Peptides against a protein of PDB entry 6RGO. Designs and how they scored, part 253

Target 1, 392 residues: chain A of PDB entry 6RGO
Amino acid sequence: MALKLLGFNQDATCFSVISSNKGVTIYNCDPFGKCFELEKSTSNDEELDFLVEMLFSTSLIAVVDKTIGASKRKKLKIVNTKRKATICELTFPHEIMDVIMNRKIICVVLKSDQIFVYDISCMKLLRTIDVRGEKLKSTSKFRNSEAVGDIGVRVSLSTDNNSILCYSSYSKSDKENAPLNDIVVFDALKCIQINVLPAVHQSNIVCIACSPDGMLMATASEKGTIIRVFKTIDTENDEPILVNEFRRGSRPSRISEMKFNHDNTLLACVGESDTIHIFALPVTTTEADANEDDTLQQSSHSLSSSINGLQYISKGLANRFGKIIVSKIPTQSQQRHVAYIKIPENAKYRIGFPKDTTNTIHICGEDGNYLVYSIPRNEVGPCTLVKSNTFD

## One batch from the design tools (peptide; made by RFdiffusion4, then SolubleMPNN)

Design b2_p21_3_s1 (from b2_p21_3, 13 letters changed)
Fold by OpenDDE base, seed 3:
Structure b2_p21_3_s1 (fold): chain B 392 residues (1-392), chain A 21 residues (1-21)
Amino acid sequence: as target 1 above (392 residues)
Amino acid sequence: SSAEEFAKELKEALEELEKLE
């Protein structure tokens, strides 16, 4: 059967799939099994397409019917999975492109490059962010409304209560075809812009991940060769916002998803390549718990020596010209993966990190495989398969 | 209201999540 992957929930306890014959199915990861099924409402041979965002392991899902020809592409449904009932329905002026949520916030991304931010507790609209309107205030020319390509506003939301929203924005360059290569960091609860990172890539950003705590974000461009990791907040100590630059590969390949683990020590990426890459992040020791005795200091020195190759252009030059020039990190100082998983060619996979085990990754494929891997701690190499299940 | 029903269902779902953590 043709399967489409919708992905894991925030804590990787469940994953969602579209089956051409059944509609939407949600699987529990442990114990493995079906926990919910949304039946196909139409007997038509139309290729099913859906957005499904699950609120952790709860009975609440956000659903958008994206099926071609469906008048429902502008409708968000909030569904109770236990009751199989629609609790709330919202209609938007444009097609819904993405839906993300946490315990506090729902964000709805439209084809118009608008982001609607809601308080989940009452479905009150807190903010409408108009990424095009912000560009138009800065650059006089409308891009014609033909969203000609698979290039839209990308978003990621922290899974914690801080509700840090990262989104791609148009560069303020006088070029008519300004790329979506700026990042805005937004407090979704307070409705305040925290930071703006200009020109973080040379081409459009196609993937963003926010850390669970909202303190880090990862970005990838259409090239998918380089992943950059940034602090979301400017620290007072003039510390560099760019904390890591990783090389996925030499060949261009689209990254479809990135995720941090729960302790911000790992970043995984998946996409059109035959390989899931896992990168180690330097542990940002907050200086506060530097009590003397912990002998684990020796491993941190080897990672710090690779960071010294980051010529941080001091903030003093950035403030004067409004351009954070991301200095070209030498290709030799770009960190490689620490671990990898080989996946079948042409199989789409999704990734998730479980909360309880920082060195475990969950993956699922359109090939009908759900796989649990252990990530090696002390060596660079393949992940070890721990558990496998199949679904249809 | 649909918002009050949603807020109730959300509360019930979050209380279920807290029992699983």
Scores: peptide ipSAE 0.287, ipTM 0.868, DockQ to the pose 0.821
Fold by OpenDDE base, seed 1:
Structure b2_p21_3_s1 (fold): chain B 392 residues (1-392), chain A 21 residues (1-21)
Amino acid sequence: as target 1 above (392 residues)
Amino acid sequence: SSAEEFAKELKEALEELEKLE
């Protein structure tokens, strides 16, 4: 059967899939099993397409039917899964491209490059963000919508109550073809722009991940070779703070999803490659606890040589883009290990980090595999398979 | 109102979440 993955919920307790024969199915991760099914409304052999966003493991989901005609693609339904009832319906002026939520906020991304921000508690519109801005509305040259592939506004929302929204924006270049390579950091509750990170990549941003607490953001471009991690709120001399730069690979490959773990110690990425990559983030020791004099003579064993290849701190990019103050992350040799999972070629996978186990990752594939892996803490190497289940 | 019904359903869902944490 053709499966299409919709992804994990915020805490990786559930995942959603489209089955060509059944419609939308939601699986619980532990105990593994079907927890909800949305039946196909039409008997037609049309290719099913849906957006589904869950409020964690609750009975509340947001659903967009993208299968049938331009009218349904503009409708957001809020559904109670226990009652199988629509409790709210919203209609938008344009096709819905993405829906994200937390306990406070729903964000709806439209094909018009608009983000609608709602207070979830009453479905009140708090803000409409127009990413094209007022000036670009006058150039009625719709870029031929056919040649602009899957490049649209990307969003990520913190899973906490702070509701930090990160979105891609057009660079201020007077070129009709400005790339989506800026990031805006937005307080979705207060409706205030907090920060702007200009030109974080040379090409369009295709993937964004916000940390659960909203303090970190990861970005990847169309090339998918370099992942950058920034602070969202904090700045140094009004300039963005680059925390990490990771190399996924030397070959271009699209990244479809990135996730932080719950404690901001790991960043995972998945996409068109046969490999899920997991990067270690440096623990920002807040200076406060440095007083315990634990003289652990960590023997300086010379594993220095092989790790140097993946962490190219590109000293060279500092010259042409403004002073990205690469804060001298003190060269304390926290061996930023990289873990990996091999996945089948051409299988699309989604990733999630459970809250309770910071060194565990959940993955699911369009091949019908749900897999739980343990992530090695101190070594560069493969993850260990802990649990496997199948779904149809 | 549809908003009051929604707020009730959301409250029930959030109370479900608080019981799972």
Scores: peptide ipSAE 0.307, ipTM 0.877, DockQ to the pose 0.797
Fold by OpenDDE base, seed 2:
Structure b2_p21_3_s1 (fold): chain B 392 residues (1-392), chain A 21 residues (1-21)
Amino acid sequence: as target 1 above (392 residues)
Amino acid sequence: SSAEEFAKELKEALEELEKLE
């Protein structure tokens, strides 16, 4: 059967899939099993396409039927999975491209490059963000955006109550074809822009991940060779703080998903390549937990000295190359993965980090595999398979 | 009302979330 992955929920306790015969199925990760099924509304052999966003492991899901020919691509349904009932239906002026949520906020991304921000508790519209309108104000030029079917606004939302929304925006460059290579950081609760990171890549951003706490964001461009990690809120001299620059590979390959673990120590990425990459983030020791083991301090000092060396180089280069804030971190300072998982070639996979185990990753494939891996702590190498299940 | 029924069902789902934490 053709499976299409919809992904994990926020805490990787569940994942959703489209089965060509059944419709949408939600699986629980532990204990592994089917917890919900949304039957096909149509008997046609049409390729099913859905968006499903879960509110963690609750009975609440957001569903969009994106099936071709379906008059429903503009409709968001809020469904109670226990009652199998639609509790809310919203209709949008344009096709829904993405839906993300946390405990407080639902964000709906439209093909019009609009982001609708809702208070989940009452489904009240808090804000409409018009990413095109922001561009038009900056560049005075209409982009005929109709022609670029695969390049749209990307979003990520913190899973905490702070509800930090990161989204891709159009560069202020005078080019008619300005790339989606800026990031805006937005407080979705207060409806205020917190930060703007200009030109974080040379090409369009195709993947964004926000950390669970909203303090970090990861970005990848269409090339998918470099991943950049920034602070979301904090700035240094009104300039964005680049925390890490990771090299996924030398060959271009699209990244489809990135996720932080719950303690911001790991960043995973998956995409069109045969490899899931896991990167280590420097642990910012806040002064409070100074009590435990001396052995981790040696690795942090070498990373902090390299970061301080990068800050010194950035100050010197910023003066010469103008407002390209992302001074190219010298290729020598690009960190590689600390761990990896090999996946079947041409199999689409999704990733999730469970809350309770910072060194465990959940993955699921369109091949019908749900896999749990342990991430090595002390060596660079392959992850170890801990558990496997199959689904249909 | 349909809005009160929605608000009730949504509250029940949010209370489920608070019990899972």
Scores: peptide ipSAE 0.306, ipTM 0.874, DockQ to the pose 0.682
Fold by OpenDDE base, seed 4:
Structure b2_p21_3_s1 (fold): chain B 392 residues (1-392), chain A 21 residues (1-21)
Amino acid sequence: as target 1 above (392 residues)
Amino acid sequence: SSAEEFAKELKEALEELEKLE
């Protein structure tokens, strides 16, 4: 059967899939098993396409049927999975491209480059964000439907109650083809723009991850060779703080998903390559426990693996004034992965980090594999398979 | 009303979430 992955929920306790024969199925990770099925509404041999966003492991899901006709692709249904009932239906002016949620907020991304922000508690619209802005509305060249590759507004939402929304925005370049290479940080609850990170890549941003606490974001461009990690809120002299620059690879390869673990110590990425990469983040020493005299010389063996990295002169971030922010991270200090998982080249995978086990990663594939891996703490190497299940 | 029913269903789902934490 053809499987299409929808992904993990916020805490990786569940994942959702489309089965061509069954419709949408939600699996629980532990104990492993089906927890919900949404039957296909049509007997037609049409390729099923859905968006499903879960509210953690609750009975609440957001569903968009993208299978048939432009009208259904504009409808968001809120469904109670226990009752198998639609409790709310919203209709949008344009096709829904993405839906993300946490305990407080639902964000709906449209093909029009609009983000609709809702208070989940009452489904009240808090804000419509127009990423193109009013000036670009006149060039309603909807890129012709065929040549609109997977380039649109990307979003990520913090899983905490602070509800930090990160989204890709068009650079202020007067060029008709301005890239989606800016990041906006937005407080979704207060409906306030907190920060703008200009020109974080040279090409369109295709993947964004926000940390669970909303304090960090990771970005990747169409090239998928470099991942950048920034602080979301904090700035140094009104300039963005680049925390990390990771090298996934030397060959261009699309990154489809990135996720932080729950303590912000790890960043995982997956995409079109045969490898899930896991990167270590610097532990933010919270100043609190500076009192105890424990003279443990943690030799920070900076494993400066002197990998003869090609001098990709990262043309640094253009600052707000068009100055190249030379990454304070020398191009030679681009950290590689600390851990990896090999996956089949032809199978799409999704990733999730469970809340309670910061060194564990959940992955699922369109090959019907659900896999749990242990991440090595002290060694650079492969992850160890701990648990495996199959689904259809 | 459909809004009251939605608010009830959502409250129940949020109370489910608080019990899982």
Scores: peptide ipSAE 0.309, ipTM 0.875, DockQ to the pose 0.762

Design b2_p21_3_s2 (from b2_p21_3, 13 letters changed)
Fold by OpenDDE base, seed 3:
Structure b2_p21_3_s2 (fold): chain B 392 residues (1-392), chain A 21 residues (1-21)
Amino acid sequence: as target 1 above (392 residues)
Amino acid sequence: DKLKEFEKELEEARKELEELE
């Protein structure tokens, strides 16, 4: 059967899949089994397409039916899985491209490059973010919506209650074809822009991950060769906002998903390559626990590729809407993965980190495999398969 | 009506979440 993966929930306790014959199925990870099924409403052999975002392991899901017609693609349904009932329906002016949520916020990304931010508790609209801005509306010929299918605004939301929203934005370059290579950090609760990271990649950003606590974010471009990790907030201590730069590979390959683990010690990435890469993040030791001399001599093979860090000294345009904080991106040494998982080249996989086990990763494939891996702590190498299940 | 139903369902989901923490 053709399976399409929708991904894990925020704590990797559940994952969602589209089955061509059944519709949407949600699986519980432990104990492994089906916990919810949404039957297809249509008898037609049409390719099913859905967005599903689950509120952790609760009975609440957000659903967008993208299968049939432009009208359904504009509707967000909030569904109770226990009752199989739609409790709320929202209609948008444009097609829904993405939906993300936490305990406080729902963000809805539209094909119009708009982000609608809602208070989940009452479904009240808090903010509409127009990523194109008012000035670009006049000159943007509708990019013929057919050909630019894959380049849009990317978003990630912290899973905590702080509700830090990171999104890709258009560079302020006077070029008609400005890339989506800026990042905006936004407090979704207060509706305040915290930071702007200009030109974090040379090409469009296609993947963003926010840490569970919202303190870190990771970005990847269309090239998918370099992953950059940033602090979301500028610290007063002039510390570099770029904390890590990781090399996934030398060959261009799309990254479809990135995830931090719950303690911000690991970053995983998956995409079109045969390999899930896991990177170690430096633990920001607050000065107190400096006693344990675990000199992990990572043999820094100094590939001193002088990446000319684009010192975009963007002059602080103090525009009327507050101080735009421009981060300095230092040139850092590129690190490689500390662990990896080999996956079939033709199968799309999704990743999730469980809360209780910081050295465990959950993965699921369109090949019908749900796999649990242990991540090695003291060595660079392959992850060890701990558990496997199959699904249809 | 639908909003009150939604608020109730969200409060049930919040309790389900608190039971898992």
Scores: peptide ipSAE 0.305, ipTM 0.867, DockQ to the pose 0.874
Fold by OpenDDE base, seed 5:
Structure b2_p21_3_s2 (fold): chain B 392 residues (1-392), chain A 21 residues (1-21)
Amino acid sequence: as target 1 above (392 residues)
Amino acid sequence: DKLKEFEKELEEARKELEELE
């Protein structure tokens, strides 16, 4: 059967898929098994397309029927999975492109480059973010986006209660074809813009990941060769703090998803390549006061100690035009992956990090494989397969 | 009221979260 992956939930305890014959199916990761199915209401041989966002492993999901020809592409349904009932329905002026949530917030991304921010507790609209801004409203060139379906606003939300929203924005260049290469950091609860990271890539941003705590974000462009990690809130001299620059590869390849692990020590990426890459992040040991006790405990050379030499490259040369050129980390100092997983060529995979096991990654494929890998701690190498399951 | 029903369902789901943590 044709499977389409929807992805993992926030803590990688569940994942969702579209089965051509069954509709939406949710699987529990441990114990592995089908926990929910939304049956196809229509007998038509139309290719099913859905957005499904889970509220962790709870009975609540957000569902959008994106099936072609469906008038439902503008409707968000909140569904109780235990009751198989729609408990809330919201209708939007434009097609829903993405839905993301945590315990506090639902963000709905529209094809109009609008982000609707809701308080989940009452489904009250807190904010409408217009990413195009007022200036671009006058150029009524609706990109006849049949061909440009892939370039839109990208969002990521912290899984914590701080509800840090990172989204791609258009650069302030008055060019009709301004790239989506800025990042805005937004407090979704307070409805305040916290930070703006200008021109973090040269081309459109196609993938964003926020850390679970909202303190870090990862970005990738259409090229998918370089991943940049920034602090979300902190600035140095009013400039964005680039924490890491990772090299995924030399060849262009689209990154479809990135995830941080729960403790911000790892960043994984997946996309059109045959390889899931896992990068180590420097553990910011808060300098707890090193009281002088000189006990020569054998420093287990954790790979973390060699990464401490990444100077925060704060020196964005503010060019005369207020464009912060993120200082490119010299190509020689670009970090590579610390671990990898080989996946079948042309197989779409999704990734998730479980909360309790920071060195474990969950992956699932449109090939019907659910796989659990252990990430090597002390060496650069392949991940070890721990568990394998199949689904249809 | 659909909103009150939703708030109730959400509170049930929040309890489910607290039981899973």
Scores: peptide ipSAE 0.311, ipTM 0.873, DockQ to the pose 0.854
Fold by OpenDDE base, seed 1:
Structure b2_p21_3_s2 (fold): chain B 392 residues (1-392), chain A 21 residues (1-21)
Amino acid sequence: as target 1 above (392 residues)
Amino acid sequence: DKLKEFEKELEEARKELEELE
């Protein structure tokens, strides 16, 4: 049977899959087992397509049936999994492309490049963000939305209560074909734009990850060769703060998903390549622990790669259009992965970080494998398989 | 009515979340 992965929940305690004959199945990670099944509403041999977003390990899920006709693709259902009951339904003017949530907020992304922000507690619409509306003020020609391939607005939401929303926006270039290469940082609770990161890549952004605390974001373009990590809120001289620039590879490959671990020490990425890459983030030593004088001279070769070399060469090459290009870290100083997992070629995988174990990663594949890996701390190398399960 | 039912179901889901933390 063909499996399609929907992904992990926010804390990697559950994952969801589409089975071609059964519908949507949710699995618990520990103890491993099927915890919910949403039956197929139709007897037709049509390829099943769903969006499912779970509220952590709770009985609440958001579901979009994308299998049948243009009308169902516009309907969001909130379902109680214990009661197997639809609590509420929302209908949108356009096809739903993505749904993300935390304890406070639901965001719904439409094919129209609109983001609907809801207070989850009452399903009240807080804001409609029109990502195209900012562009339409500059470009009179409606691009027929049909001919632009898999390039749409990407979103990520912090899993905490601060509800920091990061989304891709169109470059303010007067070109009719402006790329989705700007990032907007938005406070979803206050409905305020906090920051704008212009031209974070040269091409369209296809993947965004927000950290659990909303303080960091990772971005990847359609090239998927470089991953950039920025601060979300903080700026330096009104300019975006680039924390890290990672090189996934030399060959172009689409990144489908990125995740931070719960303490912001690791960033994982997965996509069309045979390799999940895990990168180490510099631990920001908060200045507070400077006082304990304990003289233990243990020659821990801390990989204090003195990142002294992030001199912001503030030579913003003002390109002819006044856009600040984020200063490229020299290719020689681009950090590589610290760990990796080999996956089957052509198998799609999803990733999640559990809350309790910062050096553990959960992965699941369209091959029916759920795998738990340990991430090495002190060496560059492969992750170690700790647990494996299969699902249908 | 549907909103009050939704608010109740969400409060049940919040309690489930607090029991898991």
Scores: peptide ipSAE 0.318, ipTM 0.872, DockQ to the pose 0.864
Fold by OpenDDE base, seed 2:
Order: sequence, then C-alpha cells, then structure tokens
Structure b2_p21_3_s2 (fold): chain B 392 residues (1-392), chain A 21 residues (1-21)
Amino acid sequence: as target 1 above (392 residues)
Amino acid sequence: DKLKEFEKELEEARKELEELE
C-alpha cells in the first residue's frame, strides 16, 4: 500500500500517516498502536492528500482534506478524535499549504503566502501576515509573480507557550524573482515582529525548524548542503547571531524536515538523501548553574575544546554595505554530523524527538517502519536501533 | 452555541494535555 507520512506531533508521542485504502491513521509511539483512524470520505482510488496537525497526544487535531476539489483544500477542520466529530470548520480564501500548532496558537499557511494566526482557545484570528504584501510595501516594482513550483512560505512554531513563529520572507532585492531567503521571527501571541534575519541563504529557504523554547532556529535552502542555526530573539549590535553552521553534505539534496531535541543539544535533519544527520549544538551554560560542584566539569571539557575553533571573524567588514553579511563561517569551521541513521534510498522519513529522552530519536518511513534510535554522546558514529515496529 | 461547545472541547483537550505532563 502507498503510505504518505504526515509526521510526528510536537513531542514525538504520536505520528500520522495517510494510507491509500484507509485514510488518515494516527499511531501512538509507546505503547505502539493505532489510536485514531479517519476513514476515507470517497470510495474512489484517488490519491489521498491531507494535512494533519495534532495537539500533542490530545483528542484535538486540525485536518485539511487536499485530495480533490479546490473547496476542500481551503477548509480547515478541527476534529475531536474520541468523538470522531468536527467541532470547528474554517474556510480560507486560498489553498492551505501548512498548519502548525502548539498549546496556544494555530498558524495556517496559504498558497497566497499569507499566514493566519489564531488563538486556539477560541479560534479567534489574531493576525494575518501577508508575506507578499510586506515585500510590495518594501519595493514598489514587485509583480505578483505566482511562486513557480514548490517554493512557498515556510514556517516553524515553538512548542512552548511563548509561541515564537519563524517564517521565510522575500528579500528586499529589486529583482522580480527575489528569493524567499529572509527569516522573520514573530511573537505569535503578542502579534509583534521580534527580529528579521536577512539573506540567511543565497537561495530560497525550504526548511525551517524552531527550537521547543523558541530561542534557536535552523534554516536550510533548496541546496540543502548547509544548515544554519541562529538565535531567534538575541542580537549582537542589531545583527543576527549565527550560532552554528553545519555541513550536511557536498552534494545538493533537499531537506524536508529538521527538529531540535527538547534541551537544544541536538539538531536532526532528514530529506531526499539516504541519511538522517544529527548535529550537536553547543550547550549554552546558563550562568545560574555555575555555583554547584566542581566534580562534573571534567567530562564536558572534551567536547568544548573542538567548538572553540568558531573564532568570531571580526565584525569589521559587515558595516560598509547594509547587506548583513551573515558572517560566513569559513568552510573549514563547518561542523559535520556527530551521529547518523542510514535509511532506504527513495523512502521518505519523518523525525521527532521525545521529551523524556534527549538522546533518543523517533523516525518513521513511508516503507511502514517506525524506529527508535539511541544517539551516541561521546563518539561520532551511527545511531543504535533500540526499538522497531511496522505499520500498514 | 457552537463556540461554547468548541471551547468545551478545547478545555477537555487541555485537561488531557495537563494529565500527560
């Protein structure tokens, strides 16, 4: 059967799949099993396409049926999975491209490059962000060029209550085909723009991940060779802070998903390649824990010595032309993965990090495999398979 | 009222979330 992966929920306790014969199925990770099934509304052999966003492990899901009819692709349904009932239905002016959720906020991304921000508690519209309209206000010459192909606004939302929304925006370039290579950081609750990171890649951004706490974000372009990690809120001299630059590979390959673990120590990426890459992030020691016992310091020193090679290339050259030269970490200081998982070629996989085990990663494939891996802490190498399950 | 029914369903889902944390 053809499976299509919808992904993990926010804490990787559940994942959603489309089965061509059954419709949408939600699986629980532990204990492993089906927890919900949304039956196919049509008996036709039509290729099913859905968006499903789950509110953690709750009975609440957001569903968009994209299978057939331009009218269905514009409808968001909020469904109670226990009652199998639609409790809310919203209709949008354009096709829904993405839906993201946390405890406070639902964001709906449209094909029009609009982001609708809702308070989940009452489904009240808080803000409409018009990414094209922001571009048009900045540059008088932009034709509404329809985004040619699979390039649209990308979004990521923090899983915490701070509700930090990161989205891709069009560069201020006078070129008709200005890339989606800027990032806006937005407080979704207060409806305030916090930060703007201009030209974070040379080409369109196709993947964004926000950390669970909203303090970090990862970005990848259509090339997928370099992943950049930035601070979301913090700035140095009104300039964006690049924390890490990771090299996924030398060959171009699209990244479909990135995730931070719950303590911001790991970043995983998956896409069209045969490899899930896991990168280590520097642990920002909050100054508060510096007062307790000297004895545990010995083990952390070995990893820190390799990170000190990120010498701040001096601020001096950025000032002259209002191009925020994202200080290109020299190609020599680009960190590689610390861990990896080999996956079948042409199998689409999704990734999630469970809350309770920061060194564990959940993955699921369109091949019907749900796999739990342990991530090595002290060595660069393959992850170890801990648990495997199959689904249909 | 559909809104009150929706708010009740969300409050049930919020309680389910609080029981899982």
Scores: peptide ipSAE 0.321, ipTM 0.872, DockQ to the pose 0.773

